# Ledger of designs, part 159: peptides against a protein of PDB entry 3T7K

Target 1, 248 residues: chain A of PDB entry 3T7K
Amino acid sequence: KAEKILARFNELPNYDLKAVCTGCFHDGFNEVDIEILNQLGIKIFDNIKETDKLNCIFAPKILRTEKFLKSLSFEPLKFALKPEFIIDLLKQIHSKKDKLSQININLFDYEINGINESIISKTKLPTKVFERANIRCINLVNDIPGGVDTIGSVLKAHGIEKINVLRSKKCTFEDIIPNDVSKQENGGIFKYVLIVTKASQVKKFTKLINDRDKNETILIVEWNWCVESIFHLNVDFTSKKNVLYQKK

## One batch from the design tools (peptide; made by RFdiffusion4, then SolubleMPNN)

Design b2_p23_5_s2 (from b2_p23_5, 11 letters changed)
Fold by OpenDDE base, seed 1:
Structure b2_p23_5_s2 (fold): chain B 248 residues (1-248), chain A 23 residues (1-23)
Amino acid sequence: as target 1 above (248 residues)
Amino acid sequence: MPTDIELPVDEEYWEELLKELES
């Protein structure tokens, strides 16, 4: 069926997209449309797997979903596109009225607002955002909204190697892990990095660390600090935004 | 959890956290 529909075109583009969708196409695509998209070099996957070498995301806008956040870790992310790309493409293909010899859809017309070439270019870097920031090991409270597995998965996608989950009510100093990174010439290294959800946790962990490991560097942030870092593919240590406690 | 849920799930929670820390 797809072949018959596409036969009216003299030349078919190869978009070479390996994509996931978030915030759109919840009902998926019918079999014919999937076949059409496949013939145009557009493959849509249900989930993110490293082996699939994903290079594209479809979303209506910048979203704070796991898929969207992880898409910024693709190597590289080539395109972040609005769902209207697929919608308009399929409409053009299914149109009986248009004696179109060619598909005339430009990918650049469908870019997600706020994902510019500067962001895309950073996905070509050999390192991940938190790796560049010398954040290898973090402490994460177990009561974080969204769950430690989801949050942890996003953080790992962006270069955090070890996530230590803290039982916020029961943890002691011995449960807190240091950020074990080699001193590189450029960039501040925080010995203790923590993501917390409550002011009481800030007070608790600050006290525990300061009492047992005096004069060490501490960074305590909320999840939004991580999100902003991901959206910009850069950690700004000069910003106090979303920083709950910092000791240099 | 569904992968299509925005993180954090409860934005109000984070706003409250900030207010508590400022108090």
Scores: peptide ipSAE 0.245, ipTM 0.789, DockQ to the pose 0.205
Fold by OpenDDE base, seed 2:
Structure b2_p23_5_s2 (fold): chain B 248 residues (1-248), chain A 23 residues (1-23)
Amino acid sequence: as target 1 above (248 residues)
Amino acid sequence: MPTDIELPVDEEYWEELLKELES
């Protein structure tokens, strides 16, 4: 059936998209439309798997979903597109009135606002954003909204190798892991990096660390610090935004 | 949890938290 629909076109584009969707197409696509998209080089996946070599995200705007945040870790992310790309494409294909010899849909007309070429270009870098920032090991409180599994998965996608989950009410100094990175000549390395959710946790962890490991560097941030770093694919250590405690 | 849920952001809570830490 898809072949019959597409037979009216003399030439079909190959968009070469391996995509996931977030914040759109909750009901999925019918079998015919999936086949049409496949013939146009557009494959939509339900979940993110590294083996699928995903290169595209469909979303109405920048979102703080797991899929959207992880899409910025694709190698590379080639396109971040609005769902209207698919809608307009399928609409044109199913249209009986237009004696169109060609599909006239340009990917560049459907870019998500705020995901510019500067962001896209950073996804081509050989390193991940937190790797570039010398953040390898972090401590994450167990009561983080969204859950440690989801948050941890996003952070790992962006270059954090080890996530230590802290039971905030029961943890001791021995439960806190250092950010074990080799000293590089040019960069602020924090020995202890923590993501917390409460002021009481800041007070607790600063005391525990300062009492047992004096004069060490500490970075305590909220989750939004990580999100902003991901959205920009850059860690700005000069910004105090979303930083709860810093000792250099 | 469905992977399509936005991770919670409470800007007001964090602003208050920052004020508490500065006091």
Scores: peptide ipSAE 0.251, ipTM 0.791, DockQ to the pose 0.202
Fold by OpenDDE base, seed 3:
Structure b2_p23_5_s2 (fold): chain B 248 residues (1-248), chain A 23 residues (1-23)
Amino acid sequence: as target 1 above (248 residues)
Amino acid sequence: MPTDIELPVDEEYWEELLKELES
C-alpha cells in the first residue's frame, strides 16, 4: 500500500532520521504510515537504545521528559523537530488533489523552539555535559520524584558514571561517595555532589560532611539544576539557580 | 505508548520544597 501511495512522486527525499517521540504521537502510527516514513528515511523507535544511533527527537516543545532529556545526549542530535513535520508530510503524501511531483517539506522549518544550532553543535562534542563539568560520581537521595532509576538513567546518559543512592533517613557520612575526578585545568571540582529533594536533607548532609571532612568542596543541588544544565548542554557554576548549598 | 511524564513528576512536592528553603 505504501509503495502505491508513493508511486505518484518522481523523487522521494531521504531525511535520514532515527527518532523517538515525546509529548506527541501517543497512539503511534498505522502500518502504512510507518512504511511510508521508512521509505522516506524516517525511522521512529519506541525507546532509546544506544545501539540504534538515534539522531532526532519529535516533541511539540522543550519538555522535561526522560526521552527529551536523553535526546540531548545523542551523538549527535541532528534534529529536534515539532510533530507537525510528520503531520504535514503524511498529509501531503495522502493528498490525492496535489499534482505535486515532489514532496515539498523542509525539516528545517519544523525546529523545536529553543533548540538552536548552538545546542545542536554541543551534541557533536566528544564529551558529555557533566563530564565537561568534572562531575563523575554523584549522590542521589532515594526519595527523588521520578525515581532513582529514571533520574539516574538521564544523568548517566549525560556523562555521570556512578550514582550512589542515599537512604535519606538512614544514611551516614560513610555512605556518601566522593566525586573522584582528576584535577582538570577548566571547571570547578567538587568533592561531594548531591542531588536532594528536601531542605532537611541539605541540613543533614552539610552537617555530616562538614563534621567529618570540613575543608572539602560541596555541591548540593535540586534536580532542576541538572535539567537546566542539560537544556543548555553546559554547567554554569557561576549561577546560584537551583543550588541549595555550595562550598568552594 | 505510555504517556511520557515530565520530571519531576510531582510538581506539588517541588513547590513545597522551594517554600521550605525560602523560609
Scores: peptide ipSAE 0.250, ipTM 0.783, DockQ to the pose 0.216
Fold by OpenDDE base, seed 5:
Structure b2_p23_5_s2 (fold): chain B 248 residues (1-248), chain A 23 residues (1-23)
Amino acid sequence: as target 1 above (248 residues)
Amino acid sequence: MPTDIELPVDEEYWEELLKELES
């Protein structure tokens, strides 16, 4: 059926998209449309796997979903597109009225607002955002909304190698891991990096660390600090936004 | 949890946290 529909076009574009969707197309696509998209070089995956070499995200806007956040770690992210790209493409293909010999849909017309060339260019860098920020090991409280697995997966996609989960009520100083990064000349390295969810945790961890390791650097942030860093593909250590405690 | 849920799941949670820290 797809071949018959596409036969009316003299030339078919190859978009070369390997994509996931978030915040759109929850019901998926029918078999005919999947075949059409495949013939146009558009392959949609259900989940993110590194082996699939994904290069595209479909979303209505910037979202704080696992898929969207991870898409910014693609190598590279070539396109971040609104779902209207697929909608308009399929509409044009299924249209009987348009004596169009060619498909005239430009990917650049469907870019997600806020994902500009500056962001896309950063996905071409050989390093991940937290790697560039000298954050390799973090401490994450176990009661974080969204769950440690999901949050941890996003953080790992962006260059954090080790996630230590802290049982917030039971943890001691010995349970807190240092951010084991070699001193680089050009960047402030925090020995202890923690993501917390409560003010009481800030008080607890600052006390534990300062009592046992008094002169060390500490960064305690909320999850939003990580999200903002991902959205910009840059860590701004000059910003106090979403920083709960900082000792340089 | 579904991978299509925005993180954090509860927006009010972070607002409350900020209020507690300011107090």
Scores: peptide ipSAE 0.247, ipTM 0.785, DockQ to the pose 0.203

Design b2_p23_5_s3 (from b2_p23_5, 13 letters changed)
Fold by OpenDDE base, seed 1:
Structure b2_p23_5_s3 (fold): chain B 248 residues (1-248), chain A 23 residues (1-23)
Amino acid sequence: as target 1 above (248 residues)
Amino acid sequence: MPTDIELPVDEKEWEELLKELEK
């Protein structure tokens, strides 16, 4: 069926998109449209797998979804597009009235607002955002909204190697892991990095660490600190935004 | 959990947390 529909075009573009969708296309696509998209070099996957070498995301806007956050870790992310790209493409293809010899849709017209070339270019870097920030091992409270598995998966996609889950009510100093990063010359390394959800946790962990390891560097942040770092593909250590406690 | 859920924290919760830390 798709071949017959596409036969009216003299030339078909190859978009070379391997994409996931978030915040759009919840009902999926019909079989014919999937086949059409596939013939145009657009492959849509249900889930993110490293083996699929994903390079694109469809979303209506910047979202705080697992898929969107992980898409910024693609190697590289080539395109972040609004769903209207697919909608308009399929409309043009299904249109009987237009004796269109060619598909005339420019990908650049459908870019997600706020995902610019500067962000895209950073996805071509050989390192991940938290790797560049010398954050390898973190402590994560077990009561974090969204769950430790989802949050942890996003953080790992962005270069955090080890996530230690802290039982906030029962944890001791011995449960807190250090950020084991080799002293590279040019970056402030925090020995203890923690993501917390409550002020009481800040007070608790600050006390535990300072009582046992008084002279060490501590960074305690909210999840939003991580999100902002991901959205910018840069950690700004000069910003106090979303930082709950910092000891340099 | 559906992979399409936005991960919290709501700005309101952050503001409350900051207020608690200032006390």
Scores: peptide ipSAE 0.243, ipTM 0.739, DockQ to the pose 0.254; fails the geometry check
Fold by OpenDDE base, seed 4:
Structure b2_p23_5_s3 (fold): chain B 248 residues (1-248), chain A 23 residues (1-23)
Amino acid sequence: as target 1 above (248 residues)
Amino acid sequence: MPTDIELPVDEKEWEELLKELEK
């Protein structure tokens, strides 16, 4: 059926997109439209798998969803596009009126606002954002909104290797893991990195660490610190934004 | 969990946290 629909076009573009969607297309696509998109080199996946070598995200805007945050870890993210790209493309293809010999939809007209070339270029780097920041092991409180699995999965996609989940009410100093990174010569490494949700946790963990491991470097942040780091694909250690406690 | 939930799910919790630390 798709072949018959596309037969009216003399030339078909190959967009070479391997994409996921977030904040759009909740109902998915019908079989014909999937086939059409496939013939145009557009493959849409339900979930992110590393094996699929995803290079595109469809979203109406920058979102703090798992899929969107993980899309910034694609190797590389080639395109971040508004859903209107697919909508307009399919509309043009299904249109009987336009004696169009060619599909006239340009990907660049559908870029998500705020995902600029600078961000896209950083996805071509051989390292992940937290890897570049020398954050390998983190402590995550178990009561984090969104859940430790989802949050942890996003963080891992961005180069954190080990997520230690802290039971906020029962944890001791021995439950806190150090950020075990080889001292690279030129960068301040925080020995303890923690993501917390409550002021009481800041007080607790700072006390536990300072009482048992004096003079060590500590970074305690909220989830927004991670999100901002992901959105910029850079960790700014000079910013106090979303930092709850810092000891250098 | 639905894959399209924005993280954090409740932004108010972070605002409250910041207010508590400013005190």
Scores: peptide ipSAE 0.238, ipTM 0.740, DockQ to the pose 0.204
Fold by OpenDDE base, seed 2:
Structure b2_p23_5_s3 (fold): chain B 248 residues (1-248), chain A 23 residues (1-23)
Amino acid sequence: as target 1 above (248 residues)
Amino acid sequence: MPTDIELPVDEKEWEELLKELEK
């Protein structure tokens, strides 16, 4: 059926998209439309797997979803597109009236607002954002909204290797792991990096660390610090925004 | 959890971030 629909076009574009969707297409696609998209070099996946070499995200806008945040870790992210790209494309293809010799849809007309070339270019870097920031091992409180698995998965996609989950009510100093990074010549390294949800946790962890390891560097942040770092694909250590405690 | 749930957002901070990214 898809072949018959596409036979009216003399030439078919190859968009070369391996994509996931977030905040759109909740009902999925019918079998014919999936086949049409496949013939145009557009493959949509249900979930993010590293092996699929995903290069595209469909979303109506910038979102704080797991899929959107992880899409910024693609190698590279080639396109971040509005769902209207697919809608308009399928609409043109299903149109019976137009003796269209060619599909006239340009990817660049459907870019997500706020995902600019500067962000896209950073996804071509050989390193991940937290790797560049010398953050390898973090401590994450177990009561984080969204859950430690989802949050942890996003952080790992962006270069954090080890996530230690802290039981906020029961943890001791011995439960806190150091950020084991070799001192690079030009970068400040925090020995202890923690993501917390409450001011009481800041007080607790600062006390525990300072009582046992008084001269060490500490970074305590909220989740928004991570999100902002991901959206910019850069960690700004000069900013106090979303930093709850810092000891250099 | 559905993969399309937004992680906790401070709406004010989110709006500011979006404005910054659009620049």
Scores: peptide ipSAE 0.230, ipTM 0.600, DockQ to the pose 0.608
Fold by OpenDDE base, seed 5:
Structure b2_p23_5_s3 (fold): chain B 248 residues (1-248), chain A 23 residues (1-23)
Amino acid sequence: as target 1 above (248 residues)
Amino acid sequence: MPTDIELPVDEKEWEELLKELEK
């Protein structure tokens, strides 16, 4: 069926998209539309796998979903597109009225607001955002909204190698892992990095660390600190936003 | 959990948290 529909076009574009969707197309696509998209070089995947070499995200806007956050770790993210790209493309293809010999849909007209060329260019870097920030090992409280697995998966996609889950009520100093990064000359490595959800946790961890390791550097942040860092593909250590405690 | 859930920013909880830390 798809072949018959596409036969009216003299030339078919190859968009070369390997994409996931978030915040859109919850019901998926019908078989004909999937075949059409495939013939146009658009392949949509249900889940993110590194082996699929994904290069595109479809979303209505910047979202704080696992898929969206992980899409910024694609190597590279080539396109972040609004769902209207697919909608308009399929509408044009199914239109009987348009004596269009060619499909005239430009990907650049459907960019997600706030994902600009500067962000896209950073996804071409050989390093991940937290890797560049010298954050390799973090401590994550077990009561984090969204769950430690989801949060941890996002953080790992962005270059965090080790996630230590802290049982907030039962943890001791010995349960806190250091950020084991070789001292690079350019300064600003935090020995202890923690993501917390409560003020009581800040007080607890600050006390535990300072009582046992008084002279060490500590960074305690909210999840929002990580999200903002991901959205910008840059860690701004000069910003106090979403930083709960910092000792340099 | 559906992978398409926005990871909640409870802005209110964080504002309260920040206020508690300033005390």
Scores: peptide ipSAE 0.243, ipTM 0.741, DockQ to the pose 0.209; fails the geometry check

Design b2_p23_5_s4 (from b2_p23_5, 10 letters changed)
Fold by OpenDDE base, seed 3:
Order: sequence, then C-alpha cells, then structure tokens
Structure b2_p23_5_s4 (fold): chain B 248 residues (1-248), chain A 23 residues (1-23)
Amino acid sequence: as target 1 above (248 residues)
Amino acid sequence: MSTDIDLPVDEEEWEELLKELEK
C-alpha cells in the first residue's frame, strides 16, 4: 500500500533519520505510515538503545523527559525536530490533489526552538558534558523524584560513570563516594558531588563531610543543575543557579 | 511507567526548600 502511495513521486528524499519521539505521537503510527516513513529513510524507535545509533528526536519543544535529555547524548544528534515535520510530510504524501512530482519538506524548517547549531555541534564532541566537567562519580539520594534508575540512566548517558545511591535517612560519611578524577589543570574538580532533594539533606551531608574531611571540595546540587547542564551541553561552574552548597 | 513524564522537580517543594535554606 505504501508503494502505491509513493509511486506518484518521481523522486523520494532520503532523510536518514533514526529517531525517538517524546511529548508527541503517543498513539504511534499505522503500519502504512511507518512503511512510508521507512521508505523515506525515517525510522522511529520506541526506546533509546545505544546499538540503534539514534540521531534524531521528535518533540514539540524542549522537554525534561528521559528521552529528550538522553537525545542530547546522541553521537551525534543530527536533528531535533517538531512533530509537524512528520505531520506535514504525511499530509503531503497522502494528498491526492498535489500534482507535485517531488516531496517538498525541508528538515531545517522544523527545528525545535532552542536547539540550535551550537547545541548540535557539541554532540559531535568526543566527550560527554559531565566528563568534560570532571564529574565521573556522584552521590544521588534515594528519594529523588523520577527515581534513581531513570535519573541515573540520564546521568550515565551524559558521562557519569558511577552513581552511588544514598539512603537519605540512614547514611554515614563512609557511604559517600569521592569523585575520583585525576587533577586536570583546566577545571574545578569537586571531590564530593551530590544531587539532593531536601534542605535537610544539604545540612546533613555538609556536616558529615566537613566533620570528617574538612578541607575537601563539595558540590551539592539540585536535579535542575544537571538538566540545565544537559540543555546547554556545558557545565557552568560560575553559576550558582540550582547549586545548594559549594565549597571550592 | 510512562517514560514521557517530565522529570520535574516539584516546583512547590523546591520553593519551600529554598525558603528553608535562606533561613
């Protein structure tokens, strides 16, 4: 059926997209439309797997979903597109009135607002955002909204190697892991990096660390600090936004 | 569990937290 629909076009584009969707297309696509998209070089996946070599995200805007955040870790992310790309494409293809010999849909007209070439270019870097920031080992509280598995998965996608889950009510200093990074000259290295959700946790962890390791560097942040770092594909250590405690 | 949930910080909980830290 897809072949019959596409036969009216003399030439078909190859968009070369391997994509996931977030915040759109919740009901998926019918079999005919999937086949049409496949013939145009557009393959949509349900989930992110490293083996699929994904290069595209469909979303209506910048979102704080697991899929969107992980899409910024693609190697590279080639396109971040609005769902209207697919909608307009399929509309043109299914249109019986258009005597068009060619599909006239340009990917660049459908870019998600705020995902510019500067962001896309950073996804071509050989390193991940937290790797560049010398953050390899973090401590994560167990009561984080979204769950430690989801949050941890996003952080790992962006270069964090080790996630230590802290039991907020039952942790000691010995449960806190150091960020074991070799001193590189060009970045503030924090010995202890923690993501917390409560003021009481800030007070607790600062006390535990300062009582046992008084001279060490500490960074305690909100999840939003990580999100902002991901959205910019850069860690700004000069910003105090979403930083709950910092000791340099 | 719908993977398309915004991983929000409950804005209300954070505003309360920030107020507690300023105290």
Scores: peptide ipSAE 0.054, ipTM 0.702, DockQ to the pose 0.219; fails the geometry check
Fold by OpenDDE base, seed 5:
Structure b2_p23_5_s4 (fold): chain B 248 residues (1-248), chain A 23 residues (1-23)
Amino acid sequence: as target 1 above (248 residues)
Amino acid sequence: MSTDIDLPVDEEEWEELLKELEK
């Protein structure tokens, strides 16, 4: 069926997209449309797997979903597109207007607002955003909204190697892990990095660390610090935004 | 958990947190 529909075109584009969707296409696609998209070099996956070498995200806007945040870790992310790309493409293909010798849909017309070439270019870097920031090991409180598994999965996609989950009510100093990064000459390394959800946790962890390891560097942030770092594919240590406590 | 759920920005909780840290 798809071949018969596409036979009216003299030339077919190959978009070379391996994509996931978030915040759109909840009902999926019918079999014919999937076949059409496949013939145009568009493959849509249900979940993110490293083996699939995904290069595209479909979303209506910048979202704080697991899929969207992880898409910025693709190697590279080639395109971040609005769902209207697929909608308009399929509309054009199903159109009975005899005079369409070619498909006239340009990917660049469907870019998600706020994901520009500067962001896309950073996904071509050989390192991940937190790796570049010398953050390898973090402490994460167990009561974080979204859950430690989802949050942890996003952070790992962006270069965090080890996530230590802290039981906020029962943890001691011995439960806190150091960020084990060799001193690189040019980057402020924080020995203790923590993501917390409450002011009481800031007070608790600062006291625990300072009482036992007084001269060490500490970074305590909220989840939004991580999200902003991901959206920019850069950690700005000069900004105090979303930083709850820092000791240099 | 649906992978398509926005990870909540509890803006109110963060504003309260910031207010508590300023005290």
Scores: peptide ipSAE 0.056, ipTM 0.707, DockQ to the pose 0.209
Fold by OpenDDE base, seed 2:
Structure b2_p23_5_s4 (fold): chain B 248 residues (1-248), chain A 23 residues (1-23)
Amino acid sequence: as target 1 above (248 residues)
Amino acid sequence: MSTDIDLPVDEEEWEELLKELEK
């Protein structure tokens, strides 16, 4: 069926997209449309797997979903596109207007607002955003909204190697792991990095660390600090936004 | 359910805490 529909075109584009969708296409695609998209070099996956070499995200806007956040870790992310790309493409293909010898849809016209070439270019870097920031080991409170598995998976996609889950009510100093990064000369390495949800946790962890490991560097942040760092593919250590406690 | 991860932040509580920690 798809072949018959596409036979009216003299030339078919190859978009070379391996994509996931978030915040759109909840009902999926019919079999014919999937086949059409596949013939155009557009493959849509349900989940993110490293083996699939994903290079595209479809979303209506910047979202704070697992899929969207992880898409910024693709190697590289080639395109971040609005769902209207697929909608308009399929509409054009299914159109009975005889005279269209070619598909006239430009990917660049469907760019997600705020995901510009500067962001896309950073996905070509050999390092991940938190790796560049010398953050490899973090402590994450167990009561974080979204769950430790989802948040942890996003953080790992962005270069955090080890996530230590802290039971906020029962943890001791011995449960807190250091950010074991070899001292590279030029970057302020925080020995303890923590993501917390409550002010009481800031007080608790600050006290535990300062009482047992005096004069060490501490960074305590909200999840939003991580999100902003991901959206910019850069950690801004000059910003106090979403930083709850910092000791240099 | 929106799969968006949102962290509720009480700005007033954080401001008070920061003031306490600077002392």
Scores: peptide ipSAE 0.034, ipTM 0.660, DockQ to the pose 0.099
Fold by OpenDDE base, seed 4:
Structure b2_p23_5_s4 (fold): chain B 248 residues (1-248), chain A 23 residues (1-23)
Amino acid sequence: as target 1 above (248 residues)
Amino acid sequence: MSTDIDLPVDEEEWEELLKELEK
């Protein structure tokens, strides 16, 4: 069926998209449309796997979903597109009226607002955002919204190697892991990096660390600090936004 | 949890956190 539909076009574009969707296409695509998209070099995957070498995200806007956040870790992310790209494409293809010899849809017309060339260019860097920021090991509270697995997976996609899950009510100083990074000359290295969800946790961890390791650097942040860092593909250590406690 | 949920899932919890830290 797809071949018959596409046979009316003299030339078919090859978009070379390996994509996931988030915040759109919840009902999926019918078999014919999937095949049409496949013939146009658009392959949509249900889940993110490194082996699939994904290069595209479909979303209506910047989202804080696992898929969207992870898409910014693609190597590279080539395109971040609105779902209207697929909608308009399929609409044009299914249109019987247009004696269109060619599919005339430009990918650049469907870019997600806020994902600009600067962001896309950063996805071509050989390092991940937290790797560049000298954040290798973090402490994550176990009661984080979204769950430690999801949050941890996002953080790992962005260069955090080790995630230590802290049981907020039962943890001691010995349960807190240091951010074991080699001192690079140009970056403030925080010995302890923690993502927390409660003010009580800030007080607790600050006390535990300062009582046992008084002279060390501490960064305690909200999840939003990580999200903003991902959205910009840069960690801004000058910003106090979403920083709950900092000792340099 | 659905991979299509914005993180954090509960915005109210974060607002409460901010209010508690300002005290």
Scores: peptide ipSAE 0.050, ipTM 0.707, DockQ to the pose 0.202

